# Designs tried in a protein design run: peptides against a protein of PDB entry 6IDX. Part 63

Target 1, 380 residues: chain A of PDB entry 6IDX
Amino acid sequence: KELAKLSADVTFATEFINMDGIIVLTRLVESGTKLLSHYSEMLAFTLTAFLELMDHGIVSWDMVSITFIKQIAGYVSQPMVDVSILQRSLAILESMVLNSQSLYQKIAEEITVGQLISHLQVSNQEIQTYAIALINALFLKAPEDKRQDMANAFAQKHLRSIILNHVIRGNRPIKTEMAHQLYVLQVLTFNLLEERMMTKMDPNDQAQRDIIFELRRIAFDAESDPSNAPGSGTEKRKAMYTKDYKMLGFTNHINPAMDFTQTPPGMLALDNMLYLAKVHQDTYIRIVLENSSREDKHECPFGRSAIELTKMLCEILQVGELPNEGRNDYHPMFFTHDRAFEELFGICIQLLNKTWKEMRATAEDFNKVMQVVREQITRA

## One batch from the design tools (peptide; made by RFdiffusion4, then SolubleMPNN)

Design b1_p12_4_s1 (from b1_p12_4, 5 letters changed)
Fold by OpenDDE base, seed 3:
Structure b1_p12_4_s1 (fold): chain B 380 residues (1-380), chain A 12 residues (1-12)
Amino acid sequence: as target 1 above (380 residues)
Amino acid sequence: MPLKLPSFKPAL
C-alpha cells in the first residue's frame, strides 16, 4: 500500500528502480502463491506499484518475463471475483501492447477479443473502459492482415452492439476516460477507409467503369432490364452516355472515370455513391432526377458534390490520422450502423442538396455551398 | 443576388 503511493513520485521511483525493486514486484506476481489470506489485496497493491513505476518510462517493458505476461493474461482470461486485480491487469496489458511490439505478439497469442468483450457486459464502467482500451491497443498495434481480421464485419458488429447496449445506453453517464476510448475506437475504424481513400480509379479498368455505368443505369434506366440494351449504334450510345454523365453532375462528363483519379477521396467516393444507389435507391434517384430535369442554371452536380463531400467527411473524421490523446468526442451513429460512414454520407448528401436549393446556388457558388455544408456538419 | 446563408435549424 505505501509502496503503491510512493511509486507515483518520480524521485522515489528512480531510487526504487535503481535498487532492482521492480524485479522483486515481478517475481511476486510470477510466484502465483494464492495461499495467503490477504493475497488478493497484496497482489492489487503490487500491480498498482508496478504500473506506477513503469509509467515513469525509466524501465523498458521488454524486461517483463513470459511467465509474468501469462499470469496477467490469466487474470483477464479467467473469471475472477477481484475487480481490483482485473482493472490493473487490463491496464498492464494495454501498456505492454502500446510500448512493445514483442509483448503485443505474446499477448495476442494469450488473449482474444472475445474474452475482452465479456468484460464489456459488466456494470463496472472502469472495467469496460480498460477492456475497450486494450481492444484499441491491440487494434492499433496489429499488422494489417490481423487488423482486417479484427475488423471483420461480424466481430465489429458484435462489439458495436455490446458497446451500444452496455456502455452508451447504460444507466450511467459516460465518463471522460470512456468517451476517449470510444473516440479512439471510432478513429481506428475509420482509418480502415484510408486504403480506398488513396486508391485511384484506373480509367482502363472495365470493372471500375461498369460501376459508373451501373450508377447511370439505376438513375435513368431503373425500369429497363439490362438485357434490353437498345440496338442503337456504338456512337449514338456514347453520345447518350455523355449526356447522362452530364446530368449525373460529373466534372468530366465524357469520361467520368477521370473524376475518381484524384486522391483523396479516390475510389471511396465511388463506393459511397454505389452504396447510396443500392441501399437508398429512392433517395439516390430523387436527388439525381430533381437536378437532371432542371433547365435552369441551379442544378446541383451530384457526381462532383459526392466526391467533394466524401473528401470533406474524410477531413472532418481525420481518416488516416492517429487518435489524439486529448480528444473525447465520438459520433453515436458509429455504434448504431454497420456501414456508418456510408450512412453519414447519405445524410450529408441530402443536406448538401437541400442547402444548394435554399441558397439558389449555381456551379460558380459550389465552393461556397461546400463551406456552408461543412459548418452545418461540424456544428451538429 | 447575395447568397443568403440558410439559417441552420437544428432539425438533424
Scores: peptide ipSAE 0.009, ipTM 0.583, DockQ to the pose 0.013
Fold by OpenDDE base, seed 2:
Structure b1_p12_4_s1 (fold): chain B 380 residues (1-380), chain A 12 residues (1-12)
Amino acid sequence: as target 1 above (380 residues)
Amino acid sequence: MPLKLPSFKPAL
């Protein structure tokens, strides 16, 4: 108890570390000896003193043994551990993962995200916060292959559902620390979009061109059986598609694939457009037809707008950026939807189309409309 | 003509 209090003082910490005091604390944890009547209280103070001593940055986290890691992981994975031991064990594992790639590898072998999800189902917000913090640390330090596996749709859906029901809809106000960890989880999850955001479309790839053709088909041929494509000559067909791509609001009416060669947002904009067209087909068709029937130069160019909106959403959500320690703003929609980014795009494209109409915008006002839409989204 | 900024109430 007294040691745990004194360990917060840098002068005491320096002297105690110089006396090999931290090695004594690690050996006490490694011994695992439950023989004392006050073992749980003594262990909780030992773990507190260990954390406070390590927070001074005098000793490397790489000094810890595999036996120490297994004991700490054991306190997180075992049922009926004292709450005070569990909280400090989660914090120790978080710090180990954040400070050492070697310790990350060892911890990722001993602990599963499924075990950490069980600690979200408790009424203690501090345990919930440290459990999310450790999930975030594991996700941040994971290699790209393992990060995608951690992001598997089932594990993420379950995690989101548990966070929604036990944290966000809990009977307690969200503290700043929990709000920060929810923000970090959101940023790390949206960073999985970075690959698609940085993928350029190949204007010569036929499979990628077929996606753009599918957008045209859904907008203009939704009632036409694909069997009734009139066999009229190849040149008349090319001229027809150029008109359709103009009505879709692409900048390059001849080859719309050229509009997706800019990164960001690259192929991610095409993914959003295809999602809107397939999942929200009536909304997509309405937006396209409302603008394709206009001859007054007040048409909202859907294709260009969708690309620039996708780029704007990536900037607002900080896609490809590290989480900022000063931020605690998270979107509840992220925890309610499996495809939250594409659903956000579907809401924001309707907002953009409405704002364009209300402003009576032309193509010259495009950047002004986008600035107004940015302010509308960021004040939401 | 001054573009009237639409009062968007966030429906988020």
Scores: peptide ipSAE 0.009, ipTM 0.592, DockQ to the pose 0.014
Fold by OpenDDE base, seed 1:
Structure b1_p12_4_s1 (fold): chain B 380 residues (1-380), chain A 12 residues (1-12)
Amino acid sequence: as target 1 above (380 residues)
Amino acid sequence: MPLKLPSFKPAL
């Protein structure tokens, strides 16, 4: 107890570390010796002192043994562990993951996201916070392949559901620390969009061109049986498609693939457009047809708007940036949808289309509309 | 003509 309190002082910490005091604490954990009276209380103070000592940055986290890691991981994985031990064990694992890639690898073998999700299903917000913090640490330090796997896994869908039901929709105010961890999780999840945001469309890729053709089909031929395969396009048919791509509001209505060669937002804009067209087909068709049927200069160019909106959303959400320690702003909608970015795009494209109409905008006003929409999104 | 600024807050 006194050691744990004194370990917060840098002078004491320096002297105690110089006396191999931290090695003594690690050995107490490694021994696993439950034979002492008040073992749980002693262990909780040992783990507190260990954290406070390590937080001074005097000792490398790589000094810890695999036996120590297994003991700490054991306190997180075992049922009916004391709350004080569990909290400190989660914090130690978080710090280990954040400070050492070698420790991350070892911890990722000992701890599953599923085990951490169980600690979210509790009434203690502090335990929930440390459990999310450890999930965030594991997600941040995961290799790109494993981060994608973590995001795509049922565990991530389940995690979002559990966070929504047990944290966000909980009967208690969300503390700043929890709000920060929810923000971090949001940022780390949106950063998975970076690859698509930086992927240029290949205008020669037939599969990518077929997506643009599918956007045209959904907008203009949705009532026509899919049996009208894109047969050999006569010059009249090519001219028809050029008209349709103009009506879709592409900048390059001759070759819309060229609009997706700019990064950001690259292919991510096409992904959003396709998602809108497939999942929110009525909304997509409405937006396209409302603007395609206008003979006045007040048409909102959907294709251009979708691309620039995707770019704007990436900028607002800071896609590809590391989470900022000072930020606590999270979007509850992120936890309600698997495809939260695409759903956000679907809301914002409707906002853009409405704003365009209300402003009585023309193509010359495009940048002014986008600025107003940015201010609207960032003030919501 | 001056563009009218929309007065609506988006519900995000």
Scores: peptide ipSAE 0.011, ipTM 0.610, DockQ to the pose 0.014
Fold by OpenDDE base, seed 5:
Formats: structure tokens, C-alpha cells, sequence
Structure b1_p12_4_s1 (fold): chain B 380 residues (1-380), chain A 12 residues (1-12)
């Protein structure tokens, strides 16, 4: 207890570390010796002193043994641990993950996000906060392959559902620390879009061109079996497709693939368009056909609008930016859906189309409409 | 006349 309090002082910490005091604390944890009266209280103070000593940055986190890591991970993975030990163990693991890639690798072998989810199903908001903080640390430090796996895992749906039900919809106000961790998780989740946002379309890639063709098919041939596409690329057919791509509101009506060569938003805009067309087909067809039937120059160019809206959403959501320690603004909507970005796009493209009509906009007003839509989204 | 845009209330 006194050691934990004194460990906050840098002068005491320096002298205690110089006396190998931190090694004594690590060995107390490593021993796992439950034989002491008040073991839980003693251990909680030991872990506090260890954290406060390490926070001075005098000793590298790489000094910790695999046995120490296993003991700390064990306190997080056991179903019946004292809340005070659990909290400090989560904080130690977070600090280890953040400060050392070697420790991240070892910790990622000992604990799973699935185990940490159990600590979200509690009435203690501090435990919930440290559990999300550790999830965020693991997500931040994960190599790209594992980060994508973490994102795609059923654990993410379950994690989002549990956060929504036990944290966001909890009967208690969200504290600043929890709001920050929810913000961090949101930022890290949207940073997975960075690859697609920075991926240029290859105009020579047939599979990517087939997606653009599928957008045309869904909009104009929705009742037509894709098998009945007449194989002969007659000049009349090419001219028809150029007209269709104009009606879709692409900037390059001859080769719409060129509209996706700019990054950001690159292929992410095409992903959003395809998602809208497949998941919200009636909404997609309605938006396209309402504008394609106009001869008054008040048509909203869907393709151009979808690209610029995707870029705008990436800017608003700060896709590719690191979480800022001073921010605590999170959007509950992003915890409600697996495809929250694409659903947000689907809402915002309808807002854009409505705003375009209400403004009686033309192609010359495009940037003004986008500015108004940005203000509408950012004030929501 | 700048059309007064209705307040975007996200219906969540």
C-alpha cells in the first residue's frame, strides 16, 4: 500500500528501481503464491506499484518475463478475480501491448478479444473501460493480416452488440474515459477502410469493370436475367452503355473506371455503390431512375455524388488518422451495424439526393450541395 | 432565398 503510493514519485521510483525493487514485485506476481493472508489486497497493491513504477519510463517493458505475462493474462482470463486485480491486470496488459511489439505478440497468444468481451458484461464501468482499452491496444498493434481478421471476426459483431447493450444503453452516464475508448474503437474500426480508400481502380481489371457493369444492370435491367446479356458487343451496345453510364452520373461516361482512379476514395466508393445496389436495391434504383429520367439539367449525378460523398465521409470520420487522446466523441450508430460505413453512406446518399432536389441544383452547384450535405452530416 | 434546410435529426 505505501509502496504503491510512493511509486508515483519519480525520485522514489528511481531509487527503488536502482535497488532492483521492480524485480522483487515481478517475482511476487510470478510466484502466484496464494498462501498469504490478504493475498488479493497485497497483489492489487503490488500491481499498482508495478504500473506506477513502469509509467516513469525508467525500465523497458521488455524486462518482463513470459511467466509474468501469463500470470497477468491469467487474472484477466479467470472468471472469479477480484475487481481491483482485474482492473490493474487489464491496465498492465494495455501498457505492455502499447509499449512493445514483442509483448503484443506474447499477449495476443495468451488472451483473445472473446475473453475480454466477458469484462464488458459487468456493472463496473471502470472494468468495461479497461477491457475496451486493451481491445483497442490489441487492435492498434495488430499486424495488418490480424487486424483484418479481428475486424471480420464474429467477435466484432458480438463485441459491438455487447458494447451497445451493456455500455452505450446502460442505465448510467458514460464517463469521459469510456467515451474516449469508444471513440478510439470507432477510429480503429474505420481505419480498416484505409486500404480500400487508397486502392486505385485498375481500368484494365475485368473483375472491377464487371462491378461497374453490374451497377448498370441493377439500375436498368433489374428484371433481366444476367444470363441473357447478348454476347455481341455491337457498336450500338457500346453506345447504349455510354448512355447508361451517363445516366448513372459517372464523370467519364465512356470509361467509368477512370472515376475510381483517384485516391481517396478509390475503390471504397465502388464498394459503397455496390453495397447500396445489392443491399438497398430499391433505394439505389429509385435514386438512379429519378435522376436518369430528368431532361431539365437538375439531375443529381449519382456516380460522381457517390465518389465525392465517400471521400467526404472518410474525411469526417478521419479514416487513416490515429486516435487523438483529447477526443471522446463517438457515434452510437457505428456500434449498431456490421457494415456501418456502407449504411451511413446509404443514408447520406439519400440525404444528398434530397438536398440536391430541394436546392434545385445543377452540375454547377455540385460543390455547394456537397458543402451543405457536409454541414448536415456534421451537425447530426 | 437560401432554403432553410430542416434540422437533420438522425432517426436512430
Amino acid sequence: as target 1 above (380 residues)
Amino acid sequence: MPLKLPSFKPAL
Scores: peptide ipSAE 0.009, ipTM 0.570, DockQ to the pose 0.015

Design b1_p12_4_s2 (from b1_p12_4, 5 letters changed)
Fold by OpenDDE base, seed 2:
Structure b1_p12_4_s2 (fold): chain B 380 residues (1-380), chain A 12 residues (1-12)
Amino acid sequence: as target 1 above (380 residues)
Amino acid sequence: MPLKLPSFSPAL
C-alpha cells in the first residue's frame, strides 16, 4: 500500500529501481502463491506499484518474463478476479503491447479479443475502458495481415454490438477516457480503408472496367431486357458508352478508369459507387437520371462528385492517420452499421446533390459546393 | 450571381 503510493514519486522510484525493487515485485507476481488471507489486496498494490514504477520510463518493458506475462494474462482470462487486479492487469497488458513488439507477440498468443469482449459486458466503466484500450493496442500493433483478419472477424460485429449496447447506450455518462478509446477504435477501423484509398485503378484491368460498366448498366439498362441489346456495330456501342459516362458525370467520359488513377481516393471511390448502386439502387438511379436529364449547365457530375466526396470523407475520418491523444470525438453511427463508411457516403452524396441544386451551381462552382458540403458534414 | 449558401445541416 505505501509502496504503491510512493512509486508515483520519481525520486522514490529511481532509488527503489536502483535497489532492484522492481525485480522483487515481478517475482511476487510470478510466484502465484495464494497462501495469504490478504493475497488479493497485496497483489493489487503490487501491480499498482509496478505500473507507477514502469510509467517513469527508467526500466524497459522488455525486462518482464514470460511467466509474468502468463500470470497477468491469467488474471484477465479468469472468470472471478478482484476488480482492482483486473483493472491493473488490463493496463499492464496495454502498456506491454504498446511499448514492445516482442511482448505484443507473446500477449497475442495468451489472450483473445473474445475474452476482452466479456469485460465490456460489466457495469464498471473503468474495466470497459481498459478492455477497449487493450483491444486498440492489439489492433494498432498487429501486422497488417492480422489487422485485416481482426476487422473482418465475427468478433468485430459482436464488438460493435456490445460497445453499442453496454457502453454507448449504457445508463452512465461516457467519461473522457472512454470517449478517447472509442475514437481510437473508430480511427483504427477506418484505417483499414487505406489500402483501397491508395490503390490506383489500372485502366487496362478488365475486371475493374467491368465495375464501371455495371454502374452504367444499373443507371441506364436496369429496365432493359438483356434480350433487346441491339446488335449495333462496335463503333456505335463505343459512342453510346461515351455518352453514358458523360451522363454519369465522369471527368474522363471516354475512359472513366482514368478518374480512379488518382490516390487518394483511388479504388475506394469506385467501391462506394458500386455499394450505392447495388444497396441503394433507387437513390443511385434517381441521382444519376436527375442530373443526366439536365441541359442547363446546372447538372451535378455524379462521378466527379463521388470521387471528391470519398476523398473528403477520408480526410474527415483521418484515414491513414494515427489516432491523436488529444481527441475524443467518436460517431455512434459507426457502431450501428457493418458498412458505416459506405452508408455515410450514401447520405453525404444525397446532401451534395441537394446542396448543388440549392446553390444553383455550375461546374465552375464545384470546389465551392464541396467546401459547403464539408462544413455541413463536420457540424453534424 | 452569388451562390446561396444552404441553411440545411442534416443531423447525421
Scores: peptide ipSAE 0.008, ipTM 0.547, DockQ to the pose 0.014
Fold by OpenDDE base, seed 4:
Structure b1_p12_4_s2 (fold): chain B 380 residues (1-380), chain A 12 residues (1-12)
Amino acid sequence: as target 1 above (380 residues)
Amino acid sequence: MPLKLPSFSPAL
């Protein structure tokens, strides 16, 4: 207890570290000896002193043994541990993951996100916060392959559901620290879009061109079997597709693939358009046909609008940026749906189409409409 | 015609 309090002082910490004091604390944890009636309290203070000493940055986190890591991970994975031990163990694991890639690898073998989700099902918001903080640390330090796996896993769907039901819809106000960790989780989740946002379409890739053709098919030939692959289309068919791509509101009506060569938003805009067309087909067809049937200069160019809206949403959500320590603005909507970015796009494209009509906009007004839509999205 | 600003901000 007194050691844990004194360990916050840098002068004491320096002298205690010089006396191999951290090694003594680590050995106490490693020994696992339940010999004392006050073991839990003593262990909680030992972990506190260890964390406070390590927070001075005098000793490398890489000094810890695998036995120590296993003991700390064991306190997090066990169903009945003292709250104080659990909190300190989560904080120690977070610090290990953040400060050492070698410790991240060892910790990622000993604990799963599924085990950490169990700590979100409690009424203690501090435990919930430390559990999300450790999940965020693991997600941040994961290699790209494992990060995508963590994102796509049933674990994230379950995590979102548990956060929604036990944190966001909980009967308790969300504290600043929890709001920050929810913001961090949201930012880290959106940063998975960066690859697609920075991926240029290859105008020569037939498979990517077939996606654009599928957008055309869904809009204009919804009853046509997809097995009618565009065989060697006569110049009449190419001219027909050029008209359809104009009606879809692409900038390049001859080769719409060229509209996706700019990064950002690259292929992410095409992904959003395809998601809208497949998942919200009626909404997609309505938006396209409402504008394609206009003989007036007031048509909303869907293709151009979808690209610029995707870029705008990436800018608003700061896709590719690191989480800011001062921010706590999380969006509950991102915990309600698995494809929350594409759903947000689907909402915002309808808003854009409505705003375009209300403004009586023309192609010359495009940037003014986009500015109004940005203000509508950012003030919502 | 002059652009008319929309009066509605949808809640997200």
Scores: peptide ipSAE 0.008, ipTM 0.537, DockQ to the pose 0.013
Fold by OpenDDE base, seed 5:
Structure b1_p12_4_s2 (fold): chain B 380 residues (1-380), chain A 12 residues (1-12)
Amino acid sequence: as target 1 above (380 residues)
Amino acid sequence: MPLKLPSFSPAL
């Protein structure tokens, strides 16, 4: 207890570390000897002293043994652990992950996001906060190949549902620390869109062109069987498709693929359009047909609007940016749906289309409509 | 006439 308190002082910490004091603390953890009366209290203070000593940055986190890591991970994996031990163990693992890529690798072998989910199903908001913090640390430090797998594990309806039901919809006010961890988790989740946001369409890729053709088919031939992909298009058919791509509101209605060569938002805009067209087909068809039937220059260009809206949403959500330590503004909606970004896009494109009509906008007013829509989204 | 911005009520 006194050691844990004194370990917060940098002068004491320096002298204690110089006396190999931290090695004594690590050995106490590594021994795992539950035989002492008050072992749990002693261990909680040992872990506290260890954290406070390490927080001075005097000793490298890489000094810790694999046995130490396994003991700490073992405290997190036990179904019945003292709350104080669990809190400190989660914080130690977080600090290890954040400070060392070598420790991240070792910890990622000993613990899974699935094991941390149990610590979200508790009434203690501090345990929930430390569990999300460790999840965030693991996600932040994951190599790109594993980030997608972790995201797919985050995309498990289970984790989002647990955060939603046990944290966000909990009977307790959300503290600043928890709000920050929810914000961090949101930012890290949206950073997975960065690859698609920065992926240029290849105008020569047939599969990507077939997606644009599918958007046209869904909008104008919704009752037509896709199996009737009609063979080598006559010049009349090419002219028909150029008209259809104009009615879809592409800037390059001759070659719509060119509209997706700009990054951001690159292919992410096409992904959003395809999602809307497949998942919310009636909404998509309505938006397209309501504008395609207009000859009054008040048509909302869906294709252009969808691209610029996708870019705007990426800017609002700070896609590709690191979480800011001072922020705690999370959006509960992003924990309610598996494809929350595409659903947000589907809401915002309807808002844009409505705002365009209300403003009686023309193509010259495009940037003004986008500014109004940005203000509507950011004030929500 | 300045069109009144529709109040974006986030559906909670």
Scores: peptide ipSAE 0.007, ipTM 0.537, DockQ to the pose 0.015
Fold by OpenDDE base, seed 3:
Structure b1_p12_4_s2 (fold): chain B 380 residues (1-380), chain A 12 residues (1-12)
Amino acid sequence: as target 1 above (380 residues)
Amino acid sequence: MPLKLPSFSPAL
């Protein structure tokens, strides 16, 4: 207890480390010796003193043994551990993962995200915070192949559901530290969109072109009896599709695939449009047909608007950027939906279409509408 | 005509 308090002082920490004091603390953990009547209290203070000593940055985290890592991981994987031991063990593992790629590899072999999710199902917000912080650290330090495994829709869905029910909808106010970890998790989750945001459409890929054709079909053929298949004239069909792609508000009416060759937002904009068209079909059809039937030059170009909105949302959400330590702004909506980015896009495209009408905008006003919509989204 | 700024805050 006294050691743990004194370990916060840098002068004491320096002298204690110079006396090999940290090696003595690590050996106490490594020994695992339950022989003392006050073992749990002694261990909790040992782990506290170890953290406070390591926080001075005098000793490298790489000094820890594999036996020490296994003992700390063992405290996190055990169902009945003292709250203080569990908190300190989670914080030690977080610090290890953040400070050393070698320690990350060893910890990722000993601990699963599923084990950490169990520590979210508790009433202690500090345990919940350290559990999310360790999940975030593991996600941040994971190689790209393992990030995809952590991103697996089931694990992410379960994690989001547990956070929503046990943290966000909890009967306790969210502290700043928890809000920061929820923000970090949100940013890291949106960074999974970076690949699609940076993927260029191939204008010659027929499968990608068939998605654009499906957007046209959903907008214009959803009410048409399949009996009116327009006759076999290839040129008349190409001219018809060029008109439809103009009505959809693509910039390139001849080959809309060219509008998705710019990165960002690349293919992510097409994914958002397809999601809107399939999941919110009535909203999609309404937006497209409302603008396609206008002859007054006040049509909102849906295709162009959806691309630029996707790009703007990526900029607002900082897709591909590291989390900022000074931020704690998270949206509860991102924990309620499996496809939260696409749902946000679906809300924001309706806002854009409304704002366009209210402003009585033309194609010349496009950038001005986008600035107004940006201010509306960032002040919400 | 001067573009009027809409006073819409979406409840996100």
Scores: peptide ipSAE 0.007, ipTM 0.545, DockQ to the pose 0.014

